# Peptides against a protein of PDB entry 5K2M: the designs that were tried, part 50

Target 1, 273 residues: chain A of PDB entry 5K2M
Amino acid sequence: MRIGITYTVLRREEMAIKERAGEFGEVVMLHEDDLLFPGNYDLDVVIIRNVSHFKALYTARLFESEGIPTVNSSRLIFEAGDKLFATLRLAGKVPVPEWKAALSEGGALRVPDSLGYPLVSKPVFGSWGRLLAKVNDRDSLEAVLEHRKWMKNPLYGIHYFQEFVEKPGRDIRSYVIGGEFVGAIYRYSNHWITNTARGGKAEPCSDPEVEELSVKAWEAFGEGALAIDIFESEKGLLVNEVNPNMEFKNAARVTGADMAGKLVEYAVEVAKT

## One batch from the design tools (peptide; made by RFdiffusion4, then SolubleMPNN)

Design b1_p12_7_s1 (from b1_p12_7, 8 letters changed)
Fold by OpenDDE base, seed 4:
Structure b1_p12_7_s1 (fold): chain B 273 residues (1-273), chain A 12 residues (1-12)
Amino acid sequence: as target 1 above (273 residues)
Amino acid sequence: SMEELLEKEADK
């Protein structure tokens, strides 16, 4: 078996994936600079580890066009990597924070009529809490909307909002690969944005409700490897978002779960299908 | 920093 691994930066995750993939076959590391299409890639499967959502999406689709399956698939990356599209999948299967989408400034200005304040404004794309705004009032909403008008990417004109969820100083990140729950962590932060990339501490999360909810959230998409962000709210557990390009170094360290191995195993299964 | 690099790539 020949396993490709596309990457932007060789992180701890990519190193671990490479190492584990070597146990299953020949590993071909493919930096973004190595990717030219159309090409004659002799690969059975490609693990997509590009940092950029769009680069990951297009890379996956390009390999798929050559008959090479990817983990994750371009479909999954597309649907899970867009916060609004992910919400559309999730909302029918699991509890999610209350949300609204608006396609104009005029529509966006009416969102508080439904959700109230505070709101969370999110771009539909992006990671690590970039351009997340806690919108406490009308003035803040107007400011966010004004700034969005001047952003070059038209996707910033898609207005996605959630209710602000009061969290107990932490959130949960779980990992489901190929429908199997692999592990979960608590991410602690004194900031309303709980992200380990922002200096949050991680601790193991062993909660059967989290496990069950995580699997259900994965089933909303039905394939691939997902990190799942879950909030502990007064309403119970809420699935906030999913990530088809997961970081797991902290989770693997804290839980001892073989996330890299599970990802490779799933990729091998995909290759055989 | 690596984080800054990753952020720049994630914005593309």
Scores: peptide ipSAE 0.014, ipTM 0.546, DockQ to the pose 0.531
Fold by OpenDDE base, seed 5:
Structure b1_p12_7_s1 (fold): chain B 273 residues (1-273), chain A 12 residues (1-12)
Amino acid sequence: as target 1 above (273 residues)
Amino acid sequence: SMEELLEKEADK
């Protein structure tokens, strides 16, 4: 078994994946600078750990074109890594925050007619709460839209909005790999954006409802390894988003779950199919 | 910080 691991930065996650992959076969670390296509890659599977969503997507598709399966697949990265496309998958299977998409400023200005205020403006791509805006009123909406007009990436012209969900000072991040629930954590923050990277406390989440919902959310995509962000709302649990390039160092530490091992085991399974 | 590095890489 030859396992490739593509990466941008060698994080704790990539180190753990490398270590666990070594138990199953030969490990080939592939920095982005090492990647050139078409290539002669002798690999049974590639674990995709590129930081950039788009680089991860294209890397996966390029390996697939060489007949090498990837974890995650380019299909999964494409659908799960776009907030709007992920919502489209999720909305048919699990409760999600109310959302609207608009393709123009004129359309976006009508979003509050359906969602009301406050609402959340999200780019369809991006991590770590980048360019998330809580929009409390019309003036704030106009400001966000004005700024988007001057952004060079055409994807910023895709306007994705959610209702603002009042959270109990925390959210839930769960992990499902190959259809198996592997763990969940609470992420505590006094800010409306709960990101553990910004110094939030993490605690284990042991809730059967979270486990069931997480598996159902994964089933909306039907493959791969996903981190799932869940809100505790007045309406019950809501699946906010999924991440096909999951960070798990905090979750692994807090829960004791072998996230890296489960990911490698799944990759080995994919290689054998 | 690792976060700052990741943010810089994500913007490329």
Scores: peptide ipSAE 0.014, ipTM 0.550, DockQ to the pose 0.463
Fold by OpenDDE base, seed 2:
Structure b1_p12_7_s1 (fold): chain B 273 residues (1-273), chain A 12 residues (1-12)
Amino acid sequence: as target 1 above (273 residues)
Amino acid sequence: SMEELLEKEADK
């Protein structure tokens, strides 16, 4: 078994994945600078750990074009890594925050007629709460839309909105790998954007409802390894988003779950199919 | 921060 691991930065996650992969076979670490295609890679599977969503997507697709399966697959990265596309998958299986998508400013200006205020403007791509805006009123909406016009990436012209969900000062991040629930954490923040990377406390989440919902959310995609962001709302649990390029160092630390091992085990299974 | 580094890398 030859296991590739693509990466941008050697994080704790990548180190753990490398270590665990070594138990199953030969490990080939592939920094982004090492990746040239077409190539003759002698690998049975590649674990995709590129930081950039698009780099991860293209890397996965490039390996797949050479007959090498990836974890995650390019399909999963594409569908799960886009907030709107992920919502489309999720909405069919699990409760999600109310959402609207608009393809023009004129359309976007009508979103409050349905969602009301406050609402959340999200780019369809991006991590760590980048370019999330709590839109409290018409003036704020107009400002967000105006700024989007001047952004270079045409994807910023895709207007994705959610209802603002009042959270109890935390959210939930769960992890499902190969359809198996691996663990979950609470992420505490006094800010409406909950992110442990921003200094939030993490605690174990042991809730059967979270586990069930997380698995159902994963089933909306049907493959791979996903981190799932869940809100505790007045309406119950809502699946906010999924991440096919999951960070798990905090969750692994807090829960003691062997997320790296589970990921490698899944990759080995994928290699055998 | 690691976050800032990752954000910068994610934008490339």
Scores: peptide ipSAE 0.014, ipTM 0.544, DockQ to the pose 0.441
Fold by OpenDDE base, seed 3:
Structure b1_p12_7_s1 (fold): chain B 273 residues (1-273), chain A 12 residues (1-12)
Amino acid sequence: as target 1 above (273 residues)
Amino acid sequence: SMEELLEKEADK
């Protein structure tokens, strides 16, 4: 078996995936600079580890066009990597924060009539809490909308909003690979944006309700490897978003779960299908 | 830093 691994930067995750993949067959590391299509790739499966959402999406689709399956698939990356498209899948299966989408400034200005204040403005794409805004009032909403008009990417004209969820100083990140729950962590932060990149403490999360909800959230997509972000709210557990380009170094360290091994095992099964 | 590289790639 020949396993490709596409990557932008060799992170701890990519090193772990490479090591585990070597136990199953020949590993071919493919930096973004090595990728040219159409090509003659002799690979049974490709694990997609590109950092950019769009690069990951197009890389997956390009390998699929050559008849090579990918983990994750281009379909999954497309649907899970867009916050609005992910919400559309999730909302039919699991509890999600209340949300609204508007396609114009005029529509966006009416969102508070339904969601109230405070609300959260999110771009439909992007990572690490970039361009998230807590909107407390009308003046703040108008400011966010005004700034969006001057952003070059037309996707910034897709206005996605959520209710502001009060969290107990933490959120939950779980991992589901091939339909199997692998593990979960609490991420602690004093900021309303909980991100481990901002120096937050991570602790193991052992909660059967989190496990069940995480599997159901994965079933909304029905394939691949997903990180799932869950809020603890007064309304109960809410699935906020999913990530098809998961980072897991902190979760693997804290839980002891072999996330890299589980990802490789799933990729091997995909290759056999 | 690796973080800066990741940020640049995430914006692309």
Scores: peptide ipSAE 0.014, ipTM 0.550, DockQ to the pose 0.558

Design b1_p12_7_s2 (from b1_p12_7, 8 letters changed)
Fold by OpenDDE base, seed 3:
Structure b1_p12_7_s2 (fold): chain B 273 residues (1-273), chain A 12 residues (1-12)
Amino acid sequence: as target 1 above (273 residues)
Amino acid sequence: SMEAILEEEADR
């Protein structure tokens, strides 16, 4: 078996994946600079570890066009990597924060009529809490919308909003690979944006309700490896978003779960189907 | 580097 691994930067995750993949067959590391299409790649499966959402999406689709399956698939990356598209999948299966989407400024200005204040403005793409805004009033909403007009990417004209969820100074990140729950962590932050990339403490989360909800959230997509962000709210657990390009270094360290091994095992299964 | 990751992720 020949296992490709595409990457932008060799992180601890990619090193762990490479090491575990070596137990199953020959490993071919493919930096983004090595990728040209169409090509004659002799690979049974490719693990996609490109950092950029769009680079990951296009890389997956390009390998699939050569008849090579990918983990994650281009379909999953497309559906899960967009916050609005992910919400559309999740909302039919699990509890999610109340949300609205508008396709114009005039539509966006009516969102508070249903969600109220405070609300959260999110871009449909992006990571690490970039361009998240807590909107407390009309003046703040108008300011956010005005700034969006001057952003170059037309996707900033897709206005996605959520209710503001009060959290207990933490959120939950769980991991589901091939339909199996692998582990979960609490991410602590004093800021309303809980992200471990901003220096938050991580602790193990052992909650059967989180496990059940995480599997159900994965089933909304039905394939691949996902990190799942869950809020603890007054209404109970809410699935906020999913990530088809997961970082797991902190989660693996804190839980002791073999996330890299589980990802490789799943990729080997995909190669055999 | 984290900066290189951030730049690539900003192209999302």
Scores: peptide ipSAE 0.019, ipTM 0.621, DockQ to the pose 0.466; fails the geometry check
Fold by OpenDDE base, seed 4:
Structure b1_p12_7_s2 (fold): chain B 273 residues (1-273), chain A 12 residues (1-12)
Amino acid sequence: as target 1 above (273 residues)
Amino acid sequence: SMEAILEEEADR
């Protein structure tokens, strides 16, 4: 078994994946600078750990074009990494926050008619809570829309909104790999954006409802390794988003779950199919 | 820097 690992930065996650992959076969670390296509890659599977969503997507697709399966697949990265496309998958299977999409400013200005205020403006792409805006009123909505006009990427013209979910000072991040629930954590924050990258405390989450919901959320996509962000709301658990390029260092530390091992095991399974 | 990568991702 020859396992490729593509990466931008050698993080704790990539180190752990490398270490665990070494138990299953030969490991080939592939920095982004090493990635030239078409190439003669002698690999049975590639674990995609590029930081950029788009670089991860294209890297996966490029390996797939050479007959090398990837974890995650380009399909999964594409569908799960786009917040709107992810919502479309999720909404048919699990509870999600109320959402609206608009394809114009004029459409976006009507979103509050259905969602009310406050609402959350999200770009359809991007990580770590970038460009998330809590929109409390019309003036704020207009400001967000105005700023979007000047953003160069046309995807910023796709207006995705959610209801603002009042959270109990935390959210849940769960991990499902190959359809198996691996673990979950609470992420505590005093800010409405809960992100452990911003210094939030993480604690283990042991909730059967979270486990069940997480698996169902994964089943909406039906493959790969996903981190799943879940909100605790007055309406119950809501699946907010999924991440096909998961960070798990904090979750692994807090839960003791072998997320890197599970990812490698799944990659090995994918290589055999 | 990771920040530069993040900016590049936002611009691309």
Scores: peptide ipSAE 0.016, ipTM 0.606, DockQ to the pose 0.322
Fold by OpenDDE base, seed 5:
Structure b1_p12_7_s2 (fold): chain B 273 residues (1-273), chain A 12 residues (1-12)
Amino acid sequence: as target 1 above (273 residues)
Amino acid sequence: SMEAILEEEADR
């Protein structure tokens, strides 16, 4: 078996995936600079680890066009990597924060009529809490909308909002690969944006409700490897978002789960299908 | 670096 791994930066996750993949077959590391299509790639499966959502999406689709399956698939990357599209999948299966989408400034200005204040403005793409805004009032909403007008990417004109969820100084990140719950962590932060990449403490999360909810959230997409962000709210557990390009170094360290191994095992299963 | 990629993706 020949396993490709596409990457932008060789992180701890990519190193772990490479190491584990070597136990199953020949590993071909493919930096973004190595990719040219159409190409003659002799691979049974490709694990997509490009940092950019769009580069990951297009890379996956390009390999698929040559008959090479990918983990994750271009379909999954497309649907899970967009916060709005992910919400559309999730909302039919699991509890999610209340949300609204608007396609114009005029529409966006009416969002508080449904969600109230405070609310959270999110771009539909992006990671690490980038361009998240807690909007406490009308003036703040107008400011966010004004700034969006001057952003070059037309996707910033897609206005996605959620209710602000009061969290107990933490959130949950769980991991589901091939429909199997692999593990979960608490991410602690004093900021309303919980991000372990910004120095937050991580601790193991062992909660049967989290496991059940995580699997259900994965089933909304029905394939691949997903990190799932869950909020502990006064209304119970809410699935906030999913990530098809998951970072897992902190979760693997804290839980002891072989997330890289599970990802490779799933990729091998995909290759055999 | 990841920071450089993040900055580039933020500005696009």
Scores: peptide ipSAE 0.016, ipTM 0.606, DockQ to the pose 0.377
Fold by OpenDDE base, seed 1:
Structure b1_p12_7_s2 (fold): chain B 273 residues (1-273), chain A 12 residues (1-12)
Amino acid sequence: as target 1 above (273 residues)
Amino acid sequence: SMEAILEEEADR
């Protein structure tokens, strides 16, 4: 078996994936600079680890066009990596924060009539809480919308909003690979944006309700490897978002779960189908 | 490393 791994930066996750993949066959590391299509690649499966959502999406689709399956698939990357498209999948199966989408400034200005204040403005793409804004009032909403007009990417003209969820100084990140729950962690932060990339403590989360909800959230997509962000709210557990290009270094360290091994095992199964 | 990752995710 020949396993490709595409990457932008060789992180601990990519090193762990490479090491585990070597137990199943030949490993071909493919930096973004090595990718040219059409390319006549001799690979049974490709694990997609490009940092950019769009580069990951296009890389997956390009390999699929040559008959090579990818983990994750371009379909999953497309649907899970867009916050609005992910919400559309999730909302039919699991509890999610209240949300609104607007396609114009005039539409966006009416969002508080439904969600109230405070609300959260999100871009439909991006990671690590980038361009998240807590909007407490009308003046702040107008400021966010004004700034969006000057952003060159037309996707910033798609306005996605959520209710502000009061959290107990933490959130939950769980991992589901091939439909199996692998593990979960608490991420602690004094800031309303809980992200381990910005610094914070991680602790193991052992909660049967989190496990059940995480599997149901994965079933909304029905394939691949997903990290799932869950909020503890006064309304109960809410699935905030999913990530088809998951970081798991902190989760693997804290839980002891072999997330890299589970990802490789799933990729090997995909290669055999 | 984090800055490089942030630059790559900045869709230019």
Scores: peptide ipSAE 0.017, ipTM 0.610, DockQ to the pose 0.365

Design b1_p12_7_s3 (from b1_p12_7, 9 letters changed)
Fold by OpenDDE base, seed 5:
Structure b1_p12_7_s3 (fold): chain B 273 residues (1-273), chain A 12 residues (1-12)
Amino acid sequence: as target 1 above (273 residues)
Amino acid sequence: ELEKLYEELADK
């Protein structure tokens, strides 16, 4: 078996994936600079680890066009990596924060009529809490909308909003790979944006409700490897978002779960189907 | 170190 691994940066995750993949077959590391299409890739499966959502998406689709399956698939990356599309999948299966989408400034200005304040403005794409805004009032909403007009990417004109969820100084990140719950962590932060990439402490989360909810959230997509962000709210557990290009170094360290191994095992399974 | 790298990558 020949396992490709596409990557932007050789992180701890990519190193772990490479190491584990080597136990199952020949590993071909493919930096973004190595990727030219159409190409003659002799691979049974490709594990997608590009940092950019769009690069990951297009890379996956390009390999698929050549008959090589990917983990994650381009479909999953597309649906899970877009916050709005992910919400559309999740909302029918699991509790999610209240949300609204608007396709114009005029529409966006009416969002508070349903969600109230405070609300959270999110771009439909992006990582690490980039361009998240807590919108406390009309003036702040107008400011966010005005700034969006001047952003170059037209996707910033897709206005996605959530209710602001009060969290107990932490959120939960769980991991589900191939439908199997692998583990979960608490991510602590004094900021309303809880992200370990912003210096948050991670601790193990052992909660059967989290496990069950995580699997259900994964089932909304029905394939692949997902990190699932869950909020502890006054309304109970809410699935905030999913990540089809998960970071797991902290989770693996804290939980002891072999996330890299599970990912590789799943990729090997995908290669055999 | 990784955070700085992510910031640099995010700006590209």
Scores: peptide ipSAE 0.012, ipTM 0.512, DockQ to the pose 0.346
Fold by OpenDDE base, seed 1:
Structure b1_p12_7_s3 (fold): chain B 273 residues (1-273), chain A 12 residues (1-12)
Amino acid sequence: as target 1 above (273 residues)
Amino acid sequence: ELEKLYEELADK
């Protein structure tokens, strides 16, 4: 078996994936600079580890066009990597924070009539809490909308909002690969953005309710490897978002779960279908 | 600029 791994930066995750993949066959590391399409790639499956959502999406679709399956698939990357599209999938299966989408400034100005203040403004794409805004009042909403008008990417004109969820100084990140729950962590932060990439502490999370909810959230998409962000709210557990380009170094370290191995095993299964 | 940000964030 020949396993491709596409990547932007060789992180701890990519090193672990490479090492585990070597136990199943020949590993072909493919930096973004090495990719040109159409091409003649002799690969049975490709694990997509590009940092950019869009580069990951297009890379997956390009390999699929060559008849090579990918983990994750371009479909999953597209559906899960867009916060609005992911919400549309999740909302039918699991509890999610209250949300609104608007396609104009005039529409966006009416969002507080439904969600109230404070609310959270999110771009539909992006990671590590980039361009997240806690909007406490009308003046702040107007400011966010004004700034969006000057952003060059037309996707910033898609206005996605959530209710502000009060969290107990932490959130949960769980991992589901091929429908199997692999593990979960608490991410601690004194800031309302709890992402560990911004310096949060991680601890193991062993909660059967988290496990059950995580699997149900994965089933909303029905394939691939997902990291799932869950809030502990006054209303119970809420699935905030999913990530088809999971970082897991902290989770693997803290839980001891073989996330890289599980990802490779799933990729091998995909290659055989 | 975005690439540098990705690199810096990936190293954390």
Scores: peptide ipSAE 0.016, ipTM 0.538, DockQ to the pose 0.200
Fold by OpenDDE base, seed 3:
Structure b1_p12_7_s3 (fold): chain B 273 residues (1-273), chain A 12 residues (1-12)
Amino acid sequence: as target 1 above (273 residues)
Amino acid sequence: ELEKLYEELADK
C-alpha cells in the first residue's frame, strides 16, 4: 500500500501521521510545492493535511479526479469546512446554537429581530476565532456590516450570525474518526473565544453525553475524520462547529488517545473500498 | 511563530 500525505507545514500531527502510516505501507510525503495536476500519482489513498481550507478542498478534489480516494474527501471538506454549510447539516441531527444567515446588509440588519442581542457575527470560513465579533447592540452591528463592505473576498458578504452562548469559561472539542469516538478535551479560557491557540488550557473530557452527541454530529456528514466543537449552555450541549482539518496534538497529549493511528487506520480502510 | 504562520496560511 502507498499512502500519500499532503501538507503545508510539517507539524507534530503530520509527523505522527507519517510515523503511523509507515506501519501500513510506503509513505509519500507531498508538500504543496510538489503538487501538480493532472499528474501520475501512484497512491492508494491520500491523507489531506494542507493548512488552508481551500487548498485542502482543491487538493482532495484533484486527487479524486485521478481516481485516488482522500481522507478527508473533497465533499466532506466542502460541507464541514464552511460554517454555514456545516450548520445546515448539523441542524437536522443535533442541537445547534440559534443562527441566521443574510445575503445583504438590509437582511443582516433584521437578524436581531429574531436572535436578539448579544449575537455573534462569523465569517463562513476561517480558523482560530478569526473575525468573530460579539455584537452587543445596533451600533456595533452597523459597524461590523460597514467593515465587511470593504473586505475584498465576496464570501465576507455572506452574513452568518449565531446567538451568543454563555459558556462556563470553557468549551469541548471532541474527535470522531470513521464514526468512532476517539476522545474529547475541555478548552479553558477567560475570553468568550475559547480556542487553545490563544493560550487556553486543555483537560480531558470524559462524558458519555459528549461521546453520544459527537457521534451523532459526525453522522450528519457520514464520513471522514472530524473535530467537533461543543458548547455547554443553559439549554444543554450545543454543537457549534466541526473541523475537517483537525489539529490534535493537545488532545492526544491530554487524553492519551492515538488520534494519528486512528486516522491512518481509517485511511487504510478507505483505500481498500 | 507557528501560530502566526498558520494564520497567514489559513487565509491562502
Scores: peptide ipSAE 0.014, ipTM 0.530, DockQ to the pose 0.487
Fold by OpenDDE base, seed 4:
Structure b1_p12_7_s3 (fold): chain B 273 residues (1-273), chain A 12 residues (1-12)
Amino acid sequence: as target 1 above (273 residues)
Amino acid sequence: ELEKLYEELADK
């Protein structure tokens, strides 16, 4: 078994994955600078750990083009890594926050007619709560839309909105790998964006409803390793988003779950199919 | 610190 691991930065996650992968076979670490295609890669599977969503997506697709399966697959990265596309998958299977998408400023200005205020403006791509805006009124909406016109990436012209969910000062991040629930944490923050990347504390989450919902959310995609962000709302649990390039150092530390091991085990299974 | 680095990298 030859296991590739692509990476941008050697994080705690990548170190743990490398270590566990070594128990199953030969490990080939592949920094982004090492990746040239087409190439003659002798690998049975590649674990994708590129930080950039797009780099991860293209890396996965490039290996797949050479007959090498990836974890996650390019399909999963594509569908799960886009907030709108992920919502489209999730909405048919699990409760999600109310959402609207608009393809023009004129359309976007009508979103509050359905969602009301406050609402959240999200780019369809990005991580760590980047460019999330709580939009409290018309003036704020107009400002966000105006700023988007001057942003260079055309994807910023895809307007994705979500209802503002009042959370109890925390959210939930769960992990499902190969259809198996691995663990979950609470992420605490005084800010409406509860991402641990913004200084949130993590605590173990042991809730059977979270486990069940997490598995159902994973089933909406049907493959791979996903981190799942869940909100506790007055309406019950809502699946906010999924992440096909999960960080898990805090979750692994807090829960004691072998996230890296589970990921490697799944990759080995994928290699054998 | 690491998170800021990731944000910069994610924009690429």
Scores: peptide ipSAE 0.014, ipTM 0.529, DockQ to the pose 0.452

